# Peptides against a protein of PDB entry 3EFO: the designs that were tried, part 32

Target 1, 262 residues: chain A of PDB entry 3EFO
Amino acid sequence: SQLADLYKSCETDALINFFAKSAFKAVLHQPLKVIREILVNQTAHMLACYRKNCASPSAASQLILPDSMKVLPVYMNCLLKNCVLLSRPEISTDERAYQRQLVMTMGVADSQLFFYPQLLPIHTLDVKSTMLPAAVRCSESRLSEEGIFLLANGLHMFLWLGVSSPPELIQGIFNVPSFAHINTDMTLLPEVGNPYSQQLRMIMGIIQQKRPYSMKLTIVKQREQPEMVFRQFLVEDKGLYGGSSYVDFLCCVHKEICQLLN

## One batch from the design tools (peptide)

Design b1_p17_2_s1 (made by RFdiffusion4, then SolubleMPNN; from b1_p17_2, 7 letters changed)
Fold by OpenDDE base, seed 1:
Structure b1_p17_2_s1 (fold): chain B 262 residues (1-262), chain A 17 residues (1-17)
Amino acid sequence: as target 1 above (262 residues)
Amino acid sequence: MEEIHLPSGLTVLIEEP
């Protein structure tokens, strides 16, 4: 059917870009609460329509997603949790205005990365391999105290270090003997010159390629205050300003779909 | 079809084309 074909060909990244720009335009004329409700309703309606007209039979207790939209909920939740759509006193008007303007000018690829960052386990790097490490889900559950992770969202870049990160890697990256000796005030990695350092720099370069903005590097140590800023980019987790986790949002969407169909 | 079981108990089904 035409409808089935539509869902098969759906490009979620383009859809999220559209929703983001539409919502961010709407903030000029509509209350934030209404905008958020519309976004949730649109998500639920699209998925309810799929379930009703295209999906294979399944239990009502299950959430059914077409493959083309398997990441729609997580991106939608990220959009809903963006500061532009939140009315919190902790968020400055300037910050909201800034991010609104940024997203309004972003292409599809840029907005995709902006809403869902890349999180790379660089402690697993094989210096003999030309392959980049596979990105992990943006959640604290995917971090490890023994690991080192690079996060990038097109605007910011973070190098997160676990408290038990390997000393040999620390030496390789920073040319210091231990975790405690790492200077988190640095915005550039030292040019140590060993294969691991070179590989990391290459990865950072690849991430920076074709991005319209130069990403500032922030070095973050686990359990230090700056880690709180880093955690805000773990978008699948519960938001600091009242946003839901990805899991909670899925449950919310499921409930709304059920309400639409029953 | 891929099944994902969430900690909440919700099962997510992803239908492949």
Scores: peptide ipSAE 0.417, ipTM 0.918, DockQ to the pose 0.783
Fold by OpenDDE base, seed 3:
Structure b1_p17_2_s1 (fold): chain B 262 residues (1-262), chain A 17 residues (1-17)
Amino acid sequence: as target 1 above (262 residues)
Amino acid sequence: MEEIHLPSGLTVLIEEP
């Protein structure tokens, strides 16, 4: 059907860009609560329509998504949890204004990265490969104490180190003997010159390419205070200010769809 | 069809073209 074809051709990243800009424009004229409700309703309506008209038969207790929109809920949740749409006194007016302005000027690719960061398991790097490691989902559940991860959202770059990250990799990256010796105050990696260091620098360079802003690097040790800032970018997890996890949001969307379809 | 089981008990189905 024509409707089925529409869903198949849907570009979620473009849709999120549209929703973000629309919502951020509305912030100036509508209450935040209303804007959030509209976003949830729009999401539910789109998916309800799919279920009703396009989806294969399934149990009402199940949430069915077209492949083209499989990441729509997670992006929508990220948008809903953005500081611009939150009514929290802890968030300064300046920060809201700043992020609002940024997103209003972002293209599809920029907004995609902004709302859902790229999280790379760099501890799995093959120094003989020129390919980037496959990104993992932005959740603490995907981190490991033995791992080293690079996170980037177009504005910030973090290098997260597990407490049990391999000493050989630490030596390779920082030229220090152990995790405890890593200086987290640095904003640049040392030029160690070994293949692993070079590969990491290459990856960082690739990530930085074609981005409008230079991403400042923050070194983060697991279980240290700065990790809390890093965790805010694990967007699939529960938000600091009471925002839902991805899982919780899926349940919310499912309930809304059920209500729409009776 | 990809099926994902969530800890909440919700099952998510991803319908492939």
Scores: peptide ipSAE 0.411, ipTM 0.917, DockQ to the pose 0.779
Fold by OpenDDE base, seed 5:
Structure b1_p17_2_s1 (fold): chain B 262 residues (1-262), chain A 17 residues (1-17)
Amino acid sequence: as target 1 above (262 residues)
Amino acid sequence: MEEIHLPSGLTVLIEEP
């Protein structure tokens, strides 16, 4: 059917870019509550239409997504949790204005990375491989106290270290004997010169490649104050400012779809 | 079809083209 073909050809990254820009434009003359409701309604209507007209029969208790839109809900939740749409008093007017303007000028690829960061398990690096490690989902559940992770969203880069991260890796990256000796005030990694250090620098270079802005590096130790900032980029978790987790958002969308189809 | 079971009890189905 014509509708089936439409869903098969859907480009979710382009769609989320459109929704982001339209929402951020609407902020100037629409209440934030209304904008958020529109975004949720649009998501629910698209998926309800798919379920009604295109999807294979399934239980009403299940949420069904076309493959082309499998990441739509997670991106939409990230958009809804953006500071521009949250209207929290803890967020300055300048920060809202800044992020609004940034997104308004972003291309599809930039907005994709901005809303859903790349999170890489650096502790699993094979120094003999030229391939990047496979990205993990942006959630605290994917972190480990024994691990080291690199997060990038096109604007910021974080190197997160677990409290029990291997001393040999710490030595390889920072040339210090232990976790306690790592200086988190540095914005550049030292040129230690060993294969592991070189591999990490190569990965960082690849991530930075063809990005319009130079990403600032922040070193983050688990359980220290700067980790709170890092956690804001774990976009599938519940937000610090009242945003829903990805799981909660899926339940919300499912509920609305059911209401539309009843 | 990919099936994802969430901790909330919701099951998500992803249909392939």
Scores: peptide ipSAE 0.415, ipTM 0.918, DockQ to the pose 0.799
Fold by OpenDDE base, seed 4:
Structure b1_p17_2_s1 (fold): chain B 262 residues (1-262), chain A 17 residues (1-17)
Amino acid sequence: as target 1 above (262 residues)
Amino acid sequence: MEEIHLPSGLTVLIEEP
């Protein structure tokens, strides 16, 4: 059927880009609550239509996603939790305006990275390997007090350090003896010159490649105040300002689909 | 669980509620 073909050919990344731009345009004329509701409804309607017309029979308790849209919920949740769609006093108007303007001009690839960051466990780096470490899910549950993680979303780059980060890695990156000695005010890593430092810089360079914006580095120590900002980029977690976790969002979407079909 | 690959290079395991 035409509908089945549509779902097979669906480009979820393009849809997210479209929804993001549409929503970010709408913020000028509509309440944020309404915009968020529309996004959820659109998500539910698309998936409900699939379930009704295209999906194989399955239990109502199951969420059925077409393969082409398997990442739609996670990106949609990220969009819903973006500061542009949240009116919180903790987020400056300037920041919201800035991000809004940026996204309005983003291509599909840029928006993908923007809404779902890369989170790389750099403490696992093999200095002899040219391969990037495998990204982990953007959740606090994937962090480790013993770990060091690099997060990038095309606009911001964070180097997160666990309180128990290995001293040898700290020495390798910062040329200081311990976690306590790390200066978080710096926006550039020192040129230490050892293999680990060079590898990290290489990774950072690769991440920066083909990105339209220069990502400034923010060094974040676990349990320090600036970590709160970093945690906002852990998009699968429950948001500080009331945004749902990815799991909760899936449940929400599922319920909405059921309501539409019953 | 379904394995989902994100354009960012991230592999996500989806757990259905």
Scores: peptide ipSAE 0.229, ipTM 0.811, DockQ to the pose 0.070

Design b1_p17_2_s2 (made by RFdiffusion4, then SolubleMPNN; from b1_p17_2, 7 letters changed)
Fold by OpenDDE base, seed 5:
Structure b1_p17_2_s2 (fold): chain B 262 residues (1-262), chain A 17 residues (1-17)
Amino acid sequence: as target 1 above (262 residues)
Amino acid sequence: SESIELPSGLTVLIEDP
């Protein structure tokens, strides 16, 4: 059917870009609560339409997504949790204005990365491989105390170190003997020169390529205060300022769809 | 078609339309 073809060809990344810019424009003349409700409703309506007209028969307890839109909910939730759409006093007007202007000028690829960061398990690097490690989902559940992770969203870059991260990797990256010796005030990795260090630098370089903004590197130790900032980029988790986890958002969307169809 | 069960009990089905 024509509708089925439409859903097959859906460009979710383009939709997110559109929704983001539309919402961020709307903040100038509409209440934030209304904007958030519109975004949720739009998501629910699109998926309700699919369920009604295109989806295979399924139980009401199930959420049905077309493959082309399988990541729409997670990105939509990330958009909803952006500081521009949150009316929290902890968020300065300047920060809202800054991020608003950034997103308003972002292309599709930029906004995609911005809303859902890349989280790379650096501790799994093969120094003999030219391939980037596969990204993991942005959730604390995917972190490991024994791991080292690189997070990038096009604006910020974080190197997160677990409290039990391998000393050999710490030595390879920072040229220090242990986790405790890592200086988190640095914004540049030292020129250690070993294969692991070189590989990490290469990865960071690739991530930085073709990004309109230079990403500042922040070194983050697990269980230290700066980790709280890092955790805000684990976008599938519950947000600090009241944003839903991805799971909770899916449940919310499902409920909304059911209300539309029943 | 892919089925994902969430901790909430919600099952998400991903299918080709």
Scores: peptide ipSAE 0.405, ipTM 0.912, DockQ to the pose 0.903
Fold by OpenDDE base, seed 4:
Structure b1_p17_2_s2 (fold): chain B 262 residues (1-262), chain A 17 residues (1-17)
Amino acid sequence: as target 1 above (262 residues)
Amino acid sequence: SESIELPSGLTVLIEDP
Protein backbone atom coordinates (compact mmCIF):
# COMPACT_ATOMS: atom_id res chain seq x y z
CA SER B 1 0.00 0.00 0.00
CA GLN B 2 0.99 3.60 -0.37
CA LEU B 3 0.99 4.00 3.36
CA ALA B 4 3.25 1.05 3.85
CA ASP B 5 5.67 2.48 1.36
CA LEU B 6 5.56 5.78 3.13
CA TYR B 7 6.53 4.24 6.42
CA LYS B 8 9.27 2.22 4.78
CA SER B 9 10.82 5.33 3.36
CA CYS B 10 10.38 7.47 6.42
CA GLU B 11 13.45 9.30 7.60
CA THR B 12 12.92 9.73 11.29
CA ASP B 13 15.90 11.98 11.77
CA ALA B 14 14.45 14.42 9.29
CA LEU B 15 11.11 14.28 11.03
CA ILE B 16 12.67 15.03 14.37
CA ASN B 17 14.49 17.96 12.86
CA PHE B 18 11.23 19.22 11.45
CA PHE B 19 9.34 18.72 14.68
CA ALA B 20 12.06 20.43 16.64
CA LYS B 21 12.14 23.48 14.45
CA SER B 22 8.38 23.66 14.27
CA ALA B 23 8.06 23.41 18.00
CA PHE B 24 10.79 25.92 18.63
CA LYS B 25 9.12 28.37 16.30
CA ALA B 26 5.85 27.83 18.07
CA VAL B 27 7.42 28.64 21.43
CA LEU B 28 7.22 32.29 20.49
CA HIS B 29 3.45 32.32 20.28
CA GLN B 30 2.05 29.24 22.00
CA PRO B 31 2.18 27.90 25.54
CA LEU B 32 4.82 25.27 26.12
CA LYS B 33 2.26 22.86 27.44
CA VAL B 34 0.32 23.06 24.22
CA ILE B 35 3.42 22.57 22.14
CA ARG B 36 4.39 19.48 24.06
CA GLU B 37 0.92 18.07 23.74
CA ILE B 38 0.95 18.66 20.02
CA LEU B 39 4.24 16.84 19.65
CA VAL B 40 2.98 13.85 21.58
CA ASN B 41 -0.25 13.85 19.63
CA GLN B 42 1.56 13.99 16.33
CA THR B 43 3.75 11.10 17.37
CA ALA B 44 0.78 9.08 18.48
CA HIS B 45 -1.18 9.84 15.34
CA MET B 46 1.62 8.71 13.08
CA LEU B 47 2.04 5.49 14.96
CA ALA B 48 -1.67 4.93 15.30
CA CYS B 49 -2.03 5.26 11.58
CA TYR B 50 0.67 2.68 11.13
CA ARG B 51 -0.95 0.31 13.55
CA LYS B 52 -4.31 0.69 11.93
CA ASN B 53 -3.29 0.45 8.33
CA CYS B 54 0.09 -1.21 8.05
CA ALA B 55 1.09 -3.12 11.13
CA SER B 56 0.79 -6.83 11.56
CA PRO B 57 -1.91 -7.99 13.91
CA SER B 58 -0.74 -7.78 17.48
CA ALA B 59 -2.03 -7.65 21.00
CA ALA B 60 -3.28 -4.33 22.25
CA SER B 61 -0.70 -4.50 24.99
CA GLN B 62 2.08 -4.18 22.46
CA LEU B 63 3.52 -1.08 20.90
CA ILE B 64 4.32 -1.55 17.25
CA LEU B 65 6.89 0.57 15.50
CA PRO B 66 7.89 0.42 11.90
CA ASP B 67 11.60 -0.12 11.58
CA SER B 68 12.11 3.25 9.97
CA MET B 69 10.60 4.91 13.00
CA LYS B 70 12.05 2.72 15.70
CA VAL B 71 13.97 5.65 17.11
CA LEU B 72 11.17 8.17 16.74
CA PRO B 73 9.92 7.83 20.31
CA VAL B 74 13.31 8.18 21.90
CA TYR B 75 14.18 11.25 19.88
CA MET B 76 10.77 12.74 20.41
CA ASN B 77 11.17 12.29 24.13
CA CYS B 78 14.54 13.98 23.94
CA LEU B 79 12.94 16.87 22.12
CA LEU B 80 10.20 17.13 24.69
CA LYS B 81 12.78 17.21 27.44
CA ASN B 82 14.86 19.91 25.84
CA CYS B 83 15.15 23.05 27.89
CA VAL B 84 13.48 25.09 25.17
CA LEU B 85 10.25 23.22 25.73
CA LEU B 86 10.48 23.10 29.49
CA SER B 87 8.87 25.73 31.62
CA ARG B 88 11.18 25.46 34.56
CA PRO B 89 12.58 28.34 36.56
CA GLU B 90 15.82 26.46 37.01
CA ILE B 91 16.57 26.94 33.35
CA SER B 92 17.64 30.43 32.46
CA THR B 93 15.92 32.35 29.73
CA ASP B 94 19.27 32.89 28.10
CA GLU B 95 19.95 29.19 27.93
CA ARG B 96 16.60 28.50 26.36
CA ALA B 97 17.07 31.26 23.87
CA TYR B 98 20.53 30.06 23.03
CA GLN B 99 19.56 26.47 22.43
CA ARG B 100 16.50 27.52 20.50
CA GLN B 101 18.59 29.53 18.09
CA LEU B 102 21.11 26.75 17.75
CA VAL B 103 18.56 24.13 16.86
CA MET B 104 16.80 26.44 14.45
CA THR B 105 19.94 26.47 12.35
CA MET B 106 20.84 22.80 12.68
CA GLY B 107 20.76 20.34 9.89
CA VAL B 108 19.35 16.88 10.27
CA ALA B 109 22.59 15.25 11.33
CA ASP B 110 23.40 17.96 13.82
CA SER B 111 20.01 17.89 15.44
CA GLN B 112 20.11 14.14 15.70
CA LEU B 113 23.33 14.26 17.64
CA PHE B 114 22.15 17.20 19.66
CA PHE B 115 19.00 15.54 20.92
CA TYR B 116 20.51 12.12 21.42
CA PRO B 117 24.17 12.29 22.38
CA GLN B 118 26.79 9.82 21.42
CA LEU B 119 28.00 7.95 24.48
CA LEU B 120 31.13 5.92 23.95
CA PRO B 121 32.73 3.46 26.34
CA ILE B 122 36.29 4.69 26.21
CA HIS B 123 37.51 2.06 28.64
CA THR B 124 36.95 -0.54 25.95
CA LEU B 125 39.27 1.07 23.45
CA ASP B 126 41.62 -1.06 21.48
CA VAL B 127 44.69 1.01 20.82
CA LYS B 128 45.41 -1.05 17.76
CA SER B 129 42.05 -0.38 16.21
CA THR B 130 40.98 2.65 14.26
CA MET B 131 37.35 1.84 14.84
CA LEU B 132 35.24 3.81 17.22
CA PRO B 133 33.76 1.86 20.06
CA ALA B 134 30.11 1.10 19.75
CA ALA B 135 27.97 3.73 21.36
CA VAL B 136 25.82 2.77 24.29
CA ARG B 137 22.38 4.00 25.17
CA CYS B 138 22.30 7.28 27.03
CA SER B 139 21.26 5.96 30.40
CA GLU B 140 22.88 5.68 33.78
CA SER B 141 22.20 1.98 33.62
CA ARG B 142 24.78 1.71 30.88
CA LEU B 143 27.50 3.36 32.90
CA SER B 144 29.81 1.48 35.19
CA GLU B 145 31.92 2.56 38.10
CA GLU B 146 34.83 0.87 36.43
CA GLY B 147 34.24 2.60 33.14
CA ILE B 148 35.27 5.73 31.33
CA PHE B 149 32.79 7.23 28.91
CA LEU B 150 32.92 9.99 26.36
CA LEU B 151 29.69 11.83 25.66
CA ALA B 152 29.20 14.27 22.83
CA ASN B 153 26.15 16.08 21.53
CA GLY B 154 27.75 18.39 19.02
CA LEU B 155 28.00 21.24 21.48
CA HIS B 156 29.48 19.66 24.57
CA MET B 157 31.89 16.87 25.17
CA PHE B 158 32.14 15.10 28.50
CA LEU B 159 34.67 12.62 29.70
CA TRP B 160 33.03 10.76 32.54
CA LEU B 161 35.14 8.66 34.86
CA GLY B 162 33.82 6.05 37.20
CA VAL B 163 35.09 6.04 40.74
CA SER B 164 36.72 2.71 40.07
CA SER B 165 38.18 3.58 36.70
CA PRO B 166 41.27 1.55 35.95
CA PRO B 167 44.38 3.32 37.18
CA GLU B 168 46.24 2.30 34.08
CA LEU B 169 43.72 4.10 31.93
CA ILE B 170 43.81 7.12 34.15
CA GLN B 171 47.55 7.12 33.84
CA GLY B 172 47.23 6.73 30.13
CA ILE B 173 44.84 9.62 29.72
CA PHE B 174 45.92 12.06 32.39
CA ASN B 175 49.39 10.94 33.38
CA VAL B 176 48.36 10.79 37.02
CA PRO B 177 48.43 7.77 39.29
CA SER B 178 44.83 7.69 40.42
CA PHE B 179 41.29 8.91 40.11
CA ALA B 180 41.78 11.32 42.96
CA HIS B 181 44.58 13.08 41.14
CA ILE B 182 42.53 13.98 38.10
CA ASN B 183 41.98 17.69 37.77
CA THR B 184 38.44 18.26 36.59
CA ASP B 185 39.08 21.93 35.97
CA MET B 186 40.96 21.09 32.83
CA THR B 187 39.24 21.55 29.51
CA LEU B 188 41.95 19.83 27.53
CA LEU B 189 43.53 16.45 27.87
CA PRO B 190 47.25 16.46 28.47
CA GLU B 191 49.63 15.42 25.75
CA VAL B 192 50.67 12.17 27.34
CA GLY B 193 51.79 10.60 24.11
CA ASN B 194 51.11 6.94 24.82
CA PRO B 195 49.02 4.82 22.47
CA TYR B 196 45.90 5.02 24.57
CA SER B 197 46.08 8.77 24.84
CA GLN B 198 46.64 9.04 21.14
CA GLN B 199 43.71 6.80 20.41
CA LEU B 200 41.42 8.79 22.63
CA ARG B 201 42.52 12.01 21.05
CA MET B 202 41.88 10.53 17.66
CA ILE B 203 38.38 9.54 18.67
CA MET B 204 37.72 12.98 20.00
CA GLY B 205 38.96 14.38 16.76
CA ILE B 206 36.66 12.18 14.75
CA ILE B 207 33.71 13.21 16.85
CA GLN B 208 34.60 16.83 16.33
CA GLN B 209 34.87 16.42 12.59
CA LYS B 210 32.25 18.14 10.50
CA ARG B 211 30.56 19.59 13.53
CA PRO B 212 29.70 23.25 13.20
CA TYR B 213 30.77 24.07 16.72
CA SER B 214 33.86 23.30 18.69
CA MET B 215 32.84 21.12 21.57
CA LYS B 216 34.15 22.14 24.95
CA LEU B 217 35.50 19.26 26.96
CA THR B 218 34.36 18.78 30.51
CA ILE B 219 35.98 16.17 32.67
CA VAL B 220 33.54 14.65 35.11
CA LYS B 221 34.23 12.42 38.06
CA GLN B 222 31.51 10.13 39.23
CA ARG B 223 29.84 11.24 42.45
CA GLU B 224 31.17 14.75 42.23
CA GLN B 225 28.76 17.62 41.98
CA PRO B 226 29.46 18.42 38.34
CA GLU B 227 28.30 14.94 37.41
CA MET B 228 24.77 16.25 37.66
CA VAL B 229 25.33 18.28 34.55
CA PHE B 230 26.57 15.21 32.74
CA ARG B 231 23.58 13.19 33.84
CA GLN B 232 21.27 15.62 32.14
CA PHE B 233 22.60 14.28 28.87
CA LEU B 234 21.60 10.75 29.76
CA VAL B 235 18.44 11.45 27.88
CA GLU B 236 16.80 8.07 28.28
CA ASP B 237 16.62 8.53 32.02
CA LYS B 238 14.12 10.61 33.88
CA GLY B 239 14.89 14.24 33.55
CA LEU B 240 16.15 16.24 36.45
CA TYR B 241 13.27 18.61 36.04
CA GLY B 242 10.46 16.16 35.57
CA GLY B 243 10.91 14.85 32.07
CA SER B 244 9.89 11.29 31.36
CA SER B 245 12.23 8.42 30.91
CA TYR B 246 12.24 6.74 27.55
CA VAL B 247 10.33 3.82 29.00
CA ASP B 248 7.69 6.03 30.49
CA PHE B 249 7.36 7.91 27.27
CA LEU B 250 6.82 4.71 25.33
CA CYS B 251 4.05 3.80 27.69
CA CYS B 252 2.54 7.21 27.27
CA VAL B 253 2.65 6.98 23.51
CA HIS B 254 1.18 3.51 23.58
CA LYS B 255 -1.69 4.67 25.70
CA GLU B 256 -2.44 7.54 23.41
CA ILE B 257 -2.33 5.30 20.36
CA CYS B 258 -4.82 2.99 21.97
CA GLN B 259 -7.08 5.89 22.72
CA LEU B 260 -6.93 7.04 19.14
CA LEU B 261 -7.85 3.62 17.85
CA ASN B 262 -10.80 3.07 20.19
CA SER A 1 11.48 -7.98 13.42
CA GLU A 2 12.59 -7.19 16.91
CA SER A 3 10.77 -7.45 20.20
CA ILE A 4 11.72 -5.54 23.30
CA GLU A 5 10.06 -6.08 26.62
CA LEU A 6 10.09 -3.15 28.96
CA PRO A 7 10.09 -3.30 32.74
CA SER A 8 6.61 -1.86 32.68
CA GLY A 9 5.38 -4.92 30.89
CA LEU A 10 4.97 -3.14 27.62
CA THR A 11 6.35 -4.99 24.66
CA VAL A 12 7.70 -2.98 21.79
CA LEU A 13 7.63 -4.61 18.40
CA ILE A 14 9.77 -3.31 15.62
CA GLU A 15 8.77 -4.58 12.23
CA ASP A 16 9.10 -3.92 8.57
CA PRO A 17 5.81 -2.72 7.12
Scores: peptide ipSAE 0.415, ipTM 0.915, DockQ to the pose 0.927
Fold by OpenDDE base, seed 3:
Structure b1_p17_2_s2 (fold): chain B 262 residues (1-262), chain A 17 residues (1-17)
Amino acid sequence: as target 1 above (262 residues)
Amino acid sequence: SESIELPSGLTVLIEDP
């Protein structure tokens, strides 16, 4: 099937880049509500078409995604929750304008990272390995009180520390004896010089590599006030300003698809 | 193919077309 081949070859990251730029361009001449509706409709239509013409038979209660688009909904939800598309008084005009301009000039790789950050479990590092740890999904459910996570979206970098982070890792990274001693006001990691510290710095360097902007590091302790800012980058969770969680968005998309096909 | 059941009861099926 020609349609099946089309879906098989789809590049979701490029598609999201296109949708983002199209939507952000439309902000200048269309109401935000309309733009959001268009994005949801486009998502639903694409997936409805797949279900109708390409998908294997399945129950109507199931949402079917082609493998090439398995991350389309999560990216689309991230786009919908971006401040540029939110009509909230808490978001300044300047912030909207700034992010709009940033995205309008982003390539595919940049926009991918921007909308869906990398979240790396740093506590799982193998000092003898040159491989980066596998990223986890950007949700609080993937964090651990015993863990240390690095988050990066191309503009910001966060080092998140669980309240029960291993003291040995804290010592290795910060050269302090405990979680309580970590200074969250610093924007640079100390030069401790041990293999773990060096590897972490290497990873940070790799993440920073080929990014157009220098990412400022923010150290975040779990359960402290600054963690609220960090949580906004856990894009699969419910947004601060009323945006849907990924799960809720999937349900929404499924309903729209059903409406289109019934 | 991969099937994921969400807390909402929705099942997401990921398949290769």
Scores: peptide ipSAE 0.408, ipTM 0.912, DockQ to the pose 0.899
Fold by OpenDDE base, seed 2:
Structure b1_p17_2_s2 (fold): chain B 262 residues (1-262), chain A 17 residues (1-17)
Amino acid sequence: as target 1 above (262 residues)
Amino acid sequence: SESIELPSGLTVLIEDP
């Protein structure tokens, strides 16, 4: 059907970009609560329409997504959790204005990365591979105390180190003997010159390619205070300022869809 | 199609329309 074709061809990343810019424009003349409600309603309506007209028969207890929109909810939740759309006094006007302006000027690819960061398990690097490691979902559940992860959202780059990160990898990356010796004040990795270090630098370079902004590197040790900032980029988890987890948002969307169809 | 079960009990179905 024509409608089915529409859902097949849906460009979710472009849609999110549009919703983000529309919402961020609306911030100037509408209450944040209303904007958030509109975004949720739009999400629910699109998916309700799919369920009603295109989806295969399924139990009402299930949330059905067309493949082209499989990441729509997670991106929408990320948008809803962005500081621009949050009514929190802890968020400064300057930060809100800054983030708003950034997104308003972002292309589709930039906004995609911005709202949902790449989280790469660096500890699994194959020094002989020229490919980026497969990204993992942006959730604390995907981290490990033994792991080292690189997170990038087009503006910031974080190298997160678990408290039990392998000393050999720490040595390879930082040329120091242990986790405790890592200086988190540095914004550049040392040029250690070993294959692992070179591979990591290559990966960082690839991530930086074709991005409009030079991403500042922040080295983050697990359980240190700066980790709190890093955790805010684990966008599938609950936000610091009351944003829903991805799971909670899916449930919310599902309920709204059911209400629309009942 | 892909099926994902969430801790909440909600099942997410991803299908090709």
Scores: peptide ipSAE 0.414, ipTM 0.914, DockQ to the pose 0.900

Design b1_p17_2_s3 (made by RFdiffusion4, then SolubleMPNN; from b1_p17_2, 9 letters changed)
Fold by OpenDDE base, seed 2:
Structure b1_p17_2_s3 (fold): chain B 262 residues (1-262), chain A 17 residues (1-17)
Amino acid sequence: as target 1 above (262 residues)
Amino acid sequence: TESVELPSGLTILIEEP
């Protein structure tokens, strides 16, 4: 059917870019609550239409996504949790304005990375491999106290270190003997020169390639105060300022779809 | 078709249209 073809050809990243720019334009003349509701409704309507007209029969307790839109909900939740669309007093007007202007000028690829960061388990690096480590989902549940992770969203880069990070890797990256000796005030990694350090630097370089902005590096130690900032980029988790987790959002969308179809 | 079960009990089905 024509609808089936439409869903097959859907480019979710382009849709998210469009929704983001539309929403961020709307903040100038509509209440934030209304904008958020519209975004949720649009998501539910698109998926309800699919379920009604294209999807295979399934139980009402199941959420059905076309493959082309399998990441639509997670990106939509990320958009909804962006500071531009939040009414919290803790968010400054300057920060809201800054984020808004950035996204308004972003292409599809840039906005994709911006809303859903790349999170890489660099403690698993094979120095003999030319392949980048596979990204993990942006959730605390994917972190480990024994791990070291690199997060990038096109604007910021974070190197997160677990409290039990391997001393040999700490030595390899920072040239210090232990976790406690890492200086989190640094914005550049030292030139240690060993294969692991070089591999990490290469990965960071690849991530930086073709991005319009130079990403500032922030070193984050687990359980230290700056980790709270880092956790805001774990977009599948519950937000600090009232945003839903990805799981909660999926349940919300499913409920709304059911309401539309029943 | 890919199936993912969430802790909430919700099951997500991903399929080709």
Scores: peptide ipSAE 0.365, ipTM 0.903, DockQ to the pose 0.933
Fold by OpenDDE base, seed 4:
Structure b1_p17_2_s3 (fold): chain B 262 residues (1-262), chain A 17 residues (1-17)
Amino acid sequence: as target 1 above (262 residues)
Amino acid sequence: TESVELPSGLTILIEEP
């Protein structure tokens, strides 16, 4: 059917870009609450249409996504939790305006990375490999106290260090003997010159490649106060200043779909 | 078809249309 073909060819990243720009334009003349409701409604309608017309029969307890839209909910939730769409006093007007302007000019690839960061477990690096480590889901549950993670969203880059991160890796990256010795005020990694350091720098370079903005590096130690900023980029978790976790959002969408179809 | 069960009991089905 025409609908089936449409869903097969759907490009979720393009849709998110469109929804983001549409929503961010709308903030100038519509209440934020209304905008958020519209976004959720649009998401639910698209998926309800699929369930009604294209999906295989399934139990009511199941949320059915076409493969092309398998990441639509997570990206939509990220959009909904963006500071531009949140009316929170903790977020400055300047920051909201800044991010709005940035997204309004972003291409599809940029917005994709912006809304859902790349989180890389760099503690698993093989210095003999030229491949990037596989990204993990942006959730605290995917972090490890023994791990070191690099997060990037096209604008910011974070190097997160677990409290029990391996001293040998710390030595390799920072040329210091332990976690406690790491200076988090630095915005550049030292050029230690060992293979691990070089590989990390290469990875950072690859991430920076083809990005329109130079990403500022922030070193983050687990359990230190600045980690809170980093955690805001763990977009699948519940937001500090509002917004659902990915799981909760899925349930919300499912409920709305059911309501539409009943 | 890929199936993922969430802690809430909701199951996500990812299928080819």
Scores: peptide ipSAE 0.363, ipTM 0.903, DockQ to the pose 0.933
Fold by OpenDDE base, seed 3:
Structure b1_p17_2_s3 (fold): chain B 262 residues (1-262), chain A 17 residues (1-17)
Amino acid sequence: as target 1 above (262 residues)
Amino acid sequence: TESVELPSGLTILIEEP
């Protein structure tokens, strides 16, 4: 059907860009609560329409997504949890204004990365491979105490280190003997010169490539205070300022869809 | 069609239209 074809051709990243800019434009004239409600409603309506007109028969307890929109809910949740759309007093007016302006000028690729960061398990790097490691979902559940992860959202770059990170990798990256010796005040990795260090630097370079802003590197140790900032970029988890986890949001969307169809 | 069950009991189905 024509509608089915529409859903097949849907580009989620473009939709998110559109919704983000539309919402951020509306912030100037509409209450934040209303804007958030509109976004949720739009999401629910799109998916309800799919379920009603295109989806295969399934139980009412199931949430059905077309493949082209399989990541739409997670992006929408990220958008809803953005500081621009939150009414929390802890968020400064300046920060809100700054991020609003940034997103208003972002292309599709930039906004995609901004709302859903790239999280790479660099502890799995093969120094003989030119391939980037596969990104993992932005959730604490995907981190490992034994792992080292690089997170980037186009504006910030974090190197997260598990408390049990391999000493060999720590030595390779920082030229120090242990986790405890890592200086988290560093904004640049030392030029150690070994293959692993070079590979990591190459990856960081690739991530930085074609980004409009130079991403400052923040070194984060697991269980230290600065990790709290890093965790805010694990967008599938619960937000610090009352935002829902991805799972909770899915349940919310499902409920709304059911209400629309029943 | 891919199915994923969430801890909440919600099952997500991903399909081609």
Scores: peptide ipSAE 0.357, ipTM 0.901, DockQ to the pose 0.929
Fold by OpenDDE base, seed 5:
Structure b1_p17_2_s3 (fold): chain B 262 residues (1-262), chain A 17 residues (1-17)
Amino acid sequence: as target 1 above (262 residues)
Amino acid sequence: TESVELPSGLTILIEEP
C-alpha cells in the first residue's frame, strides 16, 4: 500500500530535525506545554496510523514500530527533554536561547547527534583496529565502574571514567598511575604516545571531524560532582528536570496510541 | 521482526512494513 511504502521510506532523523525546528520556532508564540503535547500527539498519531493500516496483528500490550521509525520515540523523548522545551526556573534563559539558536541552524546529521549522543566504550578499544567501537545506549545502565566511556553530542565531549577503571588504561591515557591522580581540569589529553593513547586520539578526531563546533573535552570521574553534568547526556534515563526515561516515554506513547485506536 | 520486552510489561515489536 501507499502507506506502507511511506513508512518504509521514512527518515526518522529528518523528521526529528523538522520537529525540533518546528517546536523551537513555536516556542516564540506558543506555550511550552502545548508544544510538548503536540509533539507527543504527533508521535502517537503517526504510530497509531501505522498500527491501524500497516502493522501486523498484535496484542494490545505491544507497541508496534515500523523499522524505519524504531528510534523515533527515543529521539522524540530527547527533544521533549531539551532545555528549550522545559519550563523550569533552574534553566537559564540564556541557555535556552543559546540551544534554540543552535538547533535552528543544525542539519539533519547534527541534530541527530545533538539529541542522541554517541557513547563509546573506550575501555574495549582494539588498538589494532581502525574501526570505532560500537556505541552503547545512552543510559547509566550501560556504564560500568570498570569502564571508560567517551560521549559526544557534537557540542560537548566527555571522557567518563569508572572508579574501578583499569589502571593500565589510565596510565595509557593520562600517564598517571591511578584514577585518583587524574586531573579533571584538563581539557586535552596528554600526548602519551602509546598505541592506546593514539587510538583514542584518533577516535576523538573522527568524532570531531565535520562537526561545526569544536567539542571541548571534559574529563569526568565517576562519583565526583561534575559527573552530574555528564549524566544529563544519558538521554535514555530520567531527566533531572522531570523528563521521562525512554521506557516511560514508550509507555506513554503506547497509551496514547491505544486511546486513539479505541 | 524484533521484539523487546520492557520492565513495565510493554513489549515493543519492530517490524518491516
Scores: peptide ipSAE 0.357, ipTM 0.901, DockQ to the pose 0.933

